# Peptides against a protein of PDB entry 3S8F, part 227

Target 1, 157 residues: chain A of PDB entry 3S8F
Amino acid sequence: VLTLFVAVPSLMTAFTVAASLEFAGRLRGGRGLFGWIRALPWDNPAFVAPVLGLLGFIPGGAGGIVNASFTLDYVVHNTAWVPGHFHLQVASLVTLTAMGSLYWLLPNLTGKPISDAQRRLGLAVVWLWFLGMMIMAVGLHWAGLLNVPRRAYIAQV
Target 2, 166 residues: chain B of PDB entry 3S8F
Amino acid sequence: DEHKAHKAILAYEKGWLAFSLAMLFVFIALIAYTLATHTAGVIPAGKLERVDPTTVRQEGPWADPAQAVVQTGPNQYTVYVLAFAFGYQPNPIEVPQGAEIVFKITSPDVIHGFHVEGTNINVEVLPGEVSTVRYTFKRPGEYRIICNQYCGLGHQNMFGTIVVKE

## One batch from the design tools (peptide; made by RFdiffusion4, then SolubleMPNN)

Design b2_p23_3_s4 (from b2_p23_3, 14 letters changed)
Fold by OpenDDE base, seed 3:
Structure b2_p23_3_s4 (fold): chain B 157 residues (1-157), chain C 166 residues (1-166), chain A 23 residues (1-23)
Amino acid sequence: as target 1 above (157 residues)
Amino acid sequence: as target 2 above (166 residues)
Amino acid sequence: LVQLVYDAYVAMLLAMLASIASI
């Protein structure tokens, strides 16, 4: 139970980021409960990528709590559930953040602005990446709950 | 302007902080509910038991695979299983249907996995420690043991079999 | 179906690399 207190600062951090996004959206003219979301720069892959990473990180974080729970970990440990967790935490958040960072960093460092075609391609890449990661992660978590082992090429189910 | 922005940020942070705390309690409640309703599926581990991995092959209950299955009572058995690179001993493990089986699993070399398909038996096997798993096979047949912890070049081929006899 | 998913994934990765390389 004491281990779960680690979730407090994590959630505080996560929702502080959300607060920052809300503030940014409202500064961009967004109004209402959800209008600020639409006002965010969804046309910029440098923004979309890390945000999608954050979205993937939410269920991953929840899974982290599960994995950290002694009794619940017994159910999921060394099953496909764990790789599912990894792909949400690393292959989504970290990777998408890195990708998004590049879409900002490289144009800035080179002094060459991203073309519209490059921007659209970037958006396609990050959205497809997110979609693929979500499909795979859901599949892995589902398989894990069905007791499919990790680090094995075969399974009963 | 900057001061106003800071105040606005603080207001949003306070709101989201409150939400975060609320969600924390929701998650704890959900975990508690899950534990309360699904704990019956948890196989309790035995007391911490240590063994010398350097001698486990030469002496003790793991040394002879022919004596690995020990009847400890009516319809009750203890099976001393050795997980090693790259297999299990004994193999196959033969047990009767409906009997309470206590698996005592250890390793002489590196960490292995002991994952029995068709069951909820899934434990890591550490050299120097004895993993204890209690299970009753309700259905006869063959149950495959899978190593789900990377243990070397032959990891992918490390399988065992439990044969449950009628 | 698995092959199609794989091909789609590879295509995505290639698109990613192309996108990054084109910046």
Scores: peptide ipSAE 0.030, ipTM 0.742, DockQ to the pose 0.025
Fold by OpenDDE base, seed 2:
Structure b2_p23_3_s4 (fold): chain B 157 residues (1-157), chain C 166 residues (1-166), chain A 23 residues (1-23)
Amino acid sequence: as target 1 above (157 residues)
Amino acid sequence: as target 2 above (166 residues)
Amino acid sequence: LVQLVYDAYVAMLLAMLASIASI
């Protein structure tokens, strides 16, 4: 019940963020229906990390609604599906946002900009992290639907 | 400038809201598909039943494992199962193939899981509450019961067996 | 009770959809 009540404000917030990103992209010279996406600062890990986190949060949020649904939770509860949901919410959005925050915070604290090498390394880390999380999350959700149990080291599939 | 920016953002929000509505229909369809394909074969109880966990081992239908399987009608059985630290009783649970089985599961100690491998039976078992699941085994053989809720140091070794006879 | 909870859930989902559509 609580999750469903939170779902509406969360969706409103998510689409407001998306609208803000579109506006920012257009201010940076992006045009057309999708051109604004390309105009966003994809060369900055401080931007890329939280955006990738938001992308992971979309299926995670949908999964949250599933987990809170009475009839659907019966299917997924205490299966590998649940860890899959958590990794999208915590290990993707929260962690990537924290990672991205460091790329803003450190330059401000030290008074020195990050080097180009550090920037490129940061981009690699963030993208690889996102890729790994997506692979693991898809695997866990798939295993959950196949009735692989949570908190068990063996399963009959 | 601030007013112009505000109007522009509102226009973008309207577009994204329209997109969101379309996606909601897609998600609802996916949810419906999941329900249709993964919920067949198990009928949970529609009511809550309470029991005293401190006396459930001494009196009542869970007290004697030898009397745990009760025939309630033609090809219909009720099985009174205890999930405890760290196992299940009766163990094994013997039921006939093709019979409608009503599992009534409770715990005398802590919260446990009742997950029957090879089936979609998967419920938590709370002390003081009776979990009821209706299922029909179509294939004979052995089905392992696994605990999927952490219940202590022996959790990982907490298994039971359902033997389905021809 | 299960049916009641399910009906309540469906009602909430419909309310959510209506809320989103009304913005």
Scores: peptide ipSAE 0.006, ipTM 0.689, DockQ to the pose 0.055
Fold by OpenDDE base, seed 4:
Structure b2_p23_3_s4 (fold): chain B 157 residues (1-157), chain C 166 residues (1-166), chain A 23 residues (1-23)
Amino acid sequence: as target 1 above (157 residues)
Amino acid sequence: as target 2 above (166 residues)
Amino acid sequence: LVQLVYDAYVAMLLAMLASIASI
């Protein structure tokens, strides 16, 4: 139970980012409960990548609560569930944020804006990465629930 | 105006913080609900027991594989298992079908895993500590033990067998 | 299937690197 309270700062941090997104969307003319989402710059890979990372981080965070549960950990510990979790956290959020950061950083470092072709390619990359990562993560979590062991080359299933 | 913008951000932050707390309670409630309705399969942690990993092979209940399976009562057994680099002792572990088996597992060297295929037995084995798992095999046959904690170059080949006899 | 997933992953990584390198 005490370990579960570690989720509080994490959730607070995650949703402060969401607050920033809502503010940004409303500044861009978005209105209503969901209109601000549509107003966000979905044409910019530097924006899309970390946001997709956040979307992957949501189920990962939920899984973190499960992993931190004393009783539920007996079900998922050292199964494929665990790598499923950190692929959502590291390979999705961290990696996509890094990708997005580069799409912002490199133009600023070089003083040259990215071309439209580079922008479109960047969007394709981050969306495909997100899709692939979600498929893999769902598969790993599913395999974990089927008791596929972590760190083993063979499984009964 | 920067002041207006900061106030707006603060308002959104307060809203999302409230939402985050609400979601936390939702997750806790879902976990509680799951535990309340799906209690089957939960393995309770045993009492913390300590052993000396440097002497566990020479003295005590883990020292002799021939004495590893101990009948403690009618249809009740305790099995003292060593997980080591790179295998299990005893191997095979022979137990009767339908008996309540208490596995007491420890390691003389490094951390290992004890994952029994076809069961919900899945524990880490730490040198100096005894992992206790209770299980009843309903079906006869062979159950493979897999090490699911990296323990060295031979980790991938570290297997054991539990033979459940009729 | 595992090989296909691996190949797809590698392809995505290469596409990412190519995209970054082109900037």
Scores: peptide ipSAE 0.024, ipTM 0.732, DockQ to the pose 0.026
Fold by OpenDDE base, seed 1:
Structure b2_p23_3_s4 (fold): chain B 157 residues (1-157), chain C 166 residues (1-166), chain A 23 residues (1-23)
Amino acid sequence: as target 1 above (157 residues)
Amino acid sequence: as target 2 above (166 residues)
Amino acid sequence: LVQLVYDAYVAMLLAMLASIASI
């Protein structure tokens, strides 16, 4: 049980970011319980990418709690579940944040805004990346629960 | 107004922090529920048992594969298994159906995995430490042992077999 | 099918890199 307290700082950070998103959405004219979400700049890949990363990080974080549990780790350890977990954490959150950061950083460094075509392409890229990551992650977690071993090319399934 | 903005941010943060704490308790509750309903599937960790990996092949219960399967009681066996680069000893492991099998697994070299297909047996094997797993095979047949921990160039080909005899 | 999925991901990656390089 004490090990689970490690999740407290992470949850605090995650929900502080969520609070910041809500505040930003409301500043942009969003109203109501969910209207602030729609008011966020979903037309900007520099924004969409890290937000999608955060969304992928949610189930990954929940999985982290499972993995940190002594009893539940027995079920998932060294199965395909583990790669599913860290792909959400690294290949989703970290990678998408990096992708989004580039769409913000390079225009600022060069002083040139991205074209509309580049913007649309960027949106397509980050959404497709997110979709692919979710499909892969769900598949890996599912396979892990079916006792598919990690680091093996064969399984009795 | 900076002051108003700070107050608003603080209010949102407090709300989300409360939600965060609530979610933490939900996760703990879900873990507790899962454990309460699925206790039969969890094999408790045994006492820490240590061995010298440099001598484990030369002396002791792991030294002779022919003596690896030891009957310890009526329908009870202990199997001393070595996981090494790159295989398992003994191979095959022959045990009777319906018997309670205690696997005592260690390694003379590096960390390996011990994953038995068709079972919930899945442990890491550390040099100098004995992994203990208890299992009863209800169905006769062959069960493949898979190494699921990277152990070197031959890792992908590291397999063993458990033969359960009627 | 697996090859098609792989090719799609590669194409996506290349598109991303091209997009970034064009900035």
Scores: peptide ipSAE 0.027, ipTM 0.745, DockQ to the pose 0.024

Design b2_p23_4_s1 (from b2_p23_4, 13 letters changed)
Fold by OpenDDE base, seed 1:
Structure b2_p23_4_s1 (fold): chain B 157 residues (1-157), chain C 166 residues (1-166), chain A 23 residues (1-23)
Amino acid sequence: as target 1 above (157 residues)
Amino acid sequence: as target 2 above (166 residues)
Amino acid sequence: LPLLEALVAGFLATMRELRLTLE
């Protein structure tokens, strides 16, 4: 049980980031319980990418708690569940954050804004990436629960 | 106003911190609930048992595959299994249907996996340590053992078989 | 769910933008 307390700093960080998003949305004119979400700059891939990464990180973090459970780990360890978990953590959050950083960094370094076409393409890329990652992650977790082994090319199920 | 903005942010942070702590307890509660209601398939950790990987092939209960299956009581067996690069011994492992089987698994070389298809048996096998798994096969037939921990060039082909006899 | 609706709306908007970009 004490191992699970490692999740406290992560949860604190996660919800602090969420609070920052809420604050930003409200500063942009969003009102109400959820109206602030719509007010966020969803037309900017530099913003959308890391936010989608954060969304993927939520179920990944929950899975981390499961994986850290002494007893429940026997169910999921070395199954497809594990790669499902870290694809949410690394291939979603880290990768999408890197993508978002790129969309911010290049214009900033060059002093040239991205074109509207590039902006739209960027949005398409990050949304498609997120969608694909979610499908893959759900599939891997599902397969893991069906006892599909990790690091094996065959499965009985 | 910058100061007002900072105060507002701090208020938000405090609220979300409280929520985060609440969620921690929720997750712990969910785990507890799951364990309380779904205990039938739980494989508990056994006592830590050590073995010398350099001599495990020459002496002791793992040395002779022909003597690997030991009856320890009525309808109770202990099976001493070696996971090695790249296979398992004994192979096949022959056990009776309905018997309580205690697998004692170790490795003479590197870390391997021991994943038995059709069962909840899935453990890592470390050189120098003995993995203990208890299981009762209810159905006769062949059960494939899969190595699910990378162990070298032949990892993908490392399989074993458990034959459950009527 | 408002969050889900927002997410779906964002996705669809992005797909529309993709279409317009590729035209």
Scores: peptide ipSAE 0.006, ipTM 0.735, DockQ to the pose 0.032
Fold by OpenDDE base, seed 3:
Order: sequence, then structure tokens, then C-alpha cells
Structure b2_p23_4_s1 (fold): chain B 157 residues (1-157), chain C 166 residues (1-166), chain A 23 residues (1-23)
Amino acid sequence: as target 1 above (157 residues)
Amino acid sequence: as target 2 above (166 residues)
Amino acid sequence: LPLLEALVAGFLATMRELRLTLE
């Protein structure tokens, strides 16, 4: 129980971000329970990238709770489950946030806006990255539950 | 209006923060329920036991691989396994089918893994600590032991075998 | 309230599935 309280700051941060997104979407004309989501700037890779990272972070965070649980960790520890968790947390959230930051930073540094072609390419990159990462992460978690070992090139299953 | 926007943001944040706290309690409750309803694959283990990694090769139950398998009762054995860079001792480990096996595993050098394929046996082996795992092999055959904790340049080749005899 | 209920329900369903998988 005490260990799980470590998650409080993280949860507060996560839901604050969610609140900010909802506010932004509603400010952009979104209405209803889900209409605010559609109103967000999904045509901007600098926005889409970190948001996709957040989406990947949700199951990753849930997995983090599992990994931090002594009893549940007996099942998943040092299996493919763990790298699956890492790929959601680091290779998805952190990496996509970095990508998104780059899509904002480069135009700012150069003083030139990105072209429409560059924008479309950026969107393709972040969506494909997210899709691939989700497929891989699901596979790793699944393999982990099947007791595929971490840090080994072979497995019985 | 900045003031109106600020007020709105605070309202949303307050709501989501309340939600986050509520979800925390839900998570705790669900974990408690899960633990109460099943063991989550927990393998029976012994009490915390310490050994001197500097002498474990020279004296004690891990020193002689020929004496590693000890019958402790009817259809009950204790196997003293040494995980080292880069292998396991004894290798192979021979045990009878259907017997209750208590593995006592330690390391003389660095941290290793002890992952037995086809089983739920998966523990880290720390120098100075004895890992205890209890398992009964129901099926005869060979079970591969894999080191799943990085232990050096030969980590990828560190394998052992448990032979379960009929 | 509806969103909260949906989120809670989804979470509970996920945890149930996890429990059953790890059992």
C-alpha cells in the first residue's frame, strides 16, 4: 500500500495533462463527452506525437503497478513482460515526446515553418512509430505471460 | 479572458485530481482482491538465508557437485545449485519425476538468473543469498535452465539442464 | 460522472482480465 502511494504524483501529473487536453479541446469548440478529443489539433505532429506517447503510457503505467507489486512481479519479473513495459514507457512516451518536441523546435530554431509535405511526413512517422510500438509491446507482454525469458535469445514457447 | 480561463483550468484539474485519487483506491482494492483470490504464480520459498560467496566453492553444501542432490525424505530432495560465470553446477541436475524438489541456489561471483523452461521457476541468484524454490516435476524429460540476468560476456551462453527421470 | 463511470468500469474490467490471466 505504501509503495503504491509513490504513484500518486505520477497519477496527479497524468490526469492534470488529461485535464489540460480536455480544456484545450473544449476551447477549440469540442462539445460533449468525446467531442473535445476530435477538436484537438491532430494535424500537427508536434501535438500528435506526445499524445500518442501518453496513450502508450497508460497501459505502461498499469504495467508499472503490476511490476511494483511483489506478488504479481513473481510472474512477470525477468520475462519479456519487462521490456514490453520499457518500450511503452521509454520508447513510446519519451521517444514520441522527443519527436514532438523536435517538430516544434526545428521550425522555431530555423525561423521557417515546416512545409505541408514535412508535416504529412511527420504525421506518418509518429503514427507508424506508435502502431509498430504497440504491436511490439503487445507481443512482448504476451510473450512475458508465456514465460519467455528476458535477456535470452531462445525460448521454449 | 485569462481569469476565466484560469478558473476553468482549475476546475478541470480539481475534477481530474479527485478522479486520480479515487482511481488509486480502486487500484489498491483490486490488487487486494487479486491477492486474496489467487497466488499469482508464487513459488514456495524458504526463509532468507545468507552465505559467504567467497567460501561457497570450498566448503559447505555447494562445494561438491557430486553431493548436490540430497534426499531429505521420501520422494523429497534438496538440490544445491551454484550459478556462476558462466554455467550451473551441477549440470545436469538429475531428479526423479514426481518428487518434491527444493532448489537452494546461490552464486560465488555475480548476480545470475535461474529460469527453468516449462516451469514457473524464475528467480534471481544473488551472491551471499540463498534462493529457495520448491517444485515438483510432473513430466519426465529435459528442462533447460536459462540465465535471464546479465552476468557478463558469456551471459548468452549460460545454460543448464535439469533431467527428470521416470 | 459518465466519463468517470466508464473509466472505472474499464479499469475494473482490465484488472479482472489481468487477474484471470495471471491466475
Scores: peptide ipSAE 0.000, ipTM 0.737, DockQ to the pose 0.070; fails the geometry check
Fold by OpenDDE base, seed 2:
Structure b2_p23_4_s1 (fold): chain B 157 residues (1-157), chain C 166 residues (1-166), chain A 23 residues (1-23)
Amino acid sequence: as target 1 above (157 residues)
Amino acid sequence: as target 2 above (166 residues)
Amino acid sequence: LPLLEALVAGFLATMRELRLTLE
């Protein structure tokens, strides 16, 4: 009940962030319905990382609602579904946000900007991280729906 | 300038808020779909019950594994199961095919899982509480019970068996 | 706040109905 109570405000907040991104993209010269997306600084890992985290948060957040549902919890509880949810929320959203923050923080702490090589490497890291997390999360959710238990090395499927 | 920017932001926010509401319904639909396709076969069959985990092994319906399966009516049984470190009792659990089985599961020690492979039976077992699950086995055979809640060094080897007789 | 409460209530009611239907 508590989770559901905060679900709507959380969604509103999340999509307000998206609105701010649209505004930012348009300020950067993006036009049209989707052109603003391309105008965002996708060359900056400090930006890309948390955005990818937010993308992972979408299914993760939905999963949170599922997990908090009395009826659906009977289906997913203590199955591989739950680790899937965690990897979206913690290992994706939180971790990528932290990674992004690092790309901002480190230059500020050192007083030096990151090199172009570091920037490119950073982009590779966050994209690969996101890809891996999405593959794993989808697999875990799928397995969970097939009633594969968590914390067990054996299953019928 | 600031006012103009603020106004522009509001316009985008309105659109995204509408989108957010739409997505809410999408999520609800997904929940409904998942529920409709994955919840059949297992029904919670009881209210919250409490037991004393310190005495559950010595007295009461869980004390004697030989008496754990109780016929409560025509083609109806109650099975009193203990999940403990590291196993289940009775083991095996023998029940008839097609009978309505009410599992009453508790733990004398720590939290365990009760996951019956091939079924939708999947509950946590807490010391001091009784987990109740109703299920009817349609197919005869052996169904493995696995622990899906970490309970100690022997967790990975904690298995039981339900034997469904024709 | 009233809208939020209504949405939550509606959601819970829906889930309850689904549960009961599928039991």
Scores: peptide ipSAE 0.000, ipTM 0.707, DockQ to the pose 0.026
Fold by OpenDDE base, seed 5:
Structure b2_p23_4_s1 (fold): chain B 157 residues (1-157), chain C 166 residues (1-166), chain A 23 residues (1-23)
Amino acid sequence: as target 1 above (157 residues)
Amino acid sequence: as target 2 above (166 residues)
Amino acid sequence: LPLLEALVAGFLATMRELRLTLE
């Protein structure tokens, strides 16, 4: 019940952020249904990281609702599904947001802008992290559906 | 200007908020649909049953592992299982193939897991509460019980066995 | 609306797959 209550403001926040992104993209010259996405600053790791985190958070959030459902929770509870959910929420959203924050914070704290090379490296790191997290998360969720137990070093599969 | 931009932002926000609300209802509806049409044979939660964890080892149906398997009817059994640090009692659990087995599982110490490989049996075991699970083993053989809830230093080695006899 | 339709369709497909997998 609590999870479902939290889901409401979370969804509102998510779509409010999306609204802001759409507006920003359109201000940057993006047009059409999806053109505004392309117009966003994808060359900035401080932007890309948290956005990728949000993208990973979507299935994670859906999974949270699943985990809060009695019948569905019975299937997935204490299986590899749960770590999969956690990694989408913590290791993707939270971690990528933190990473993105660093790409903004450190230059501002030191007064030294990041070089172009550092920017490119940052983009690579963020995208690779996201890719790896998605692979792992999908694997864990899949394993969970196959009844691979959580907190055990063995599996029947 | 700033005011124009603000108005535009509000328009987008209103649209996306409406979208978010719609999606919320869609998600709820889809979950409800999934639950209503689900045919996986999920074991429903039973009535809450309490037991004193401090005396469960000394008295009652869990006290004697030799008496843990009780025939309650034709092709029906109740098995009283203790999950403890670090193992299961009785071990092995011997039941006949094709019989309806009601597992009554509790713990004398800390929270444990009761996950039977090859089955949909997967429950947490809380001290002071009795977990009830119904299952019919269709295939003979050995089924491993795994503790999937951290219970201490020996957690990783906490296993049991169910032997299904022909 | 097209985006909404796509999102709904995707979610429905996912839920259907989940249901079928769990059955």
Scores: peptide ipSAE 0.000, ipTM 0.713, DockQ to the pose 0.055

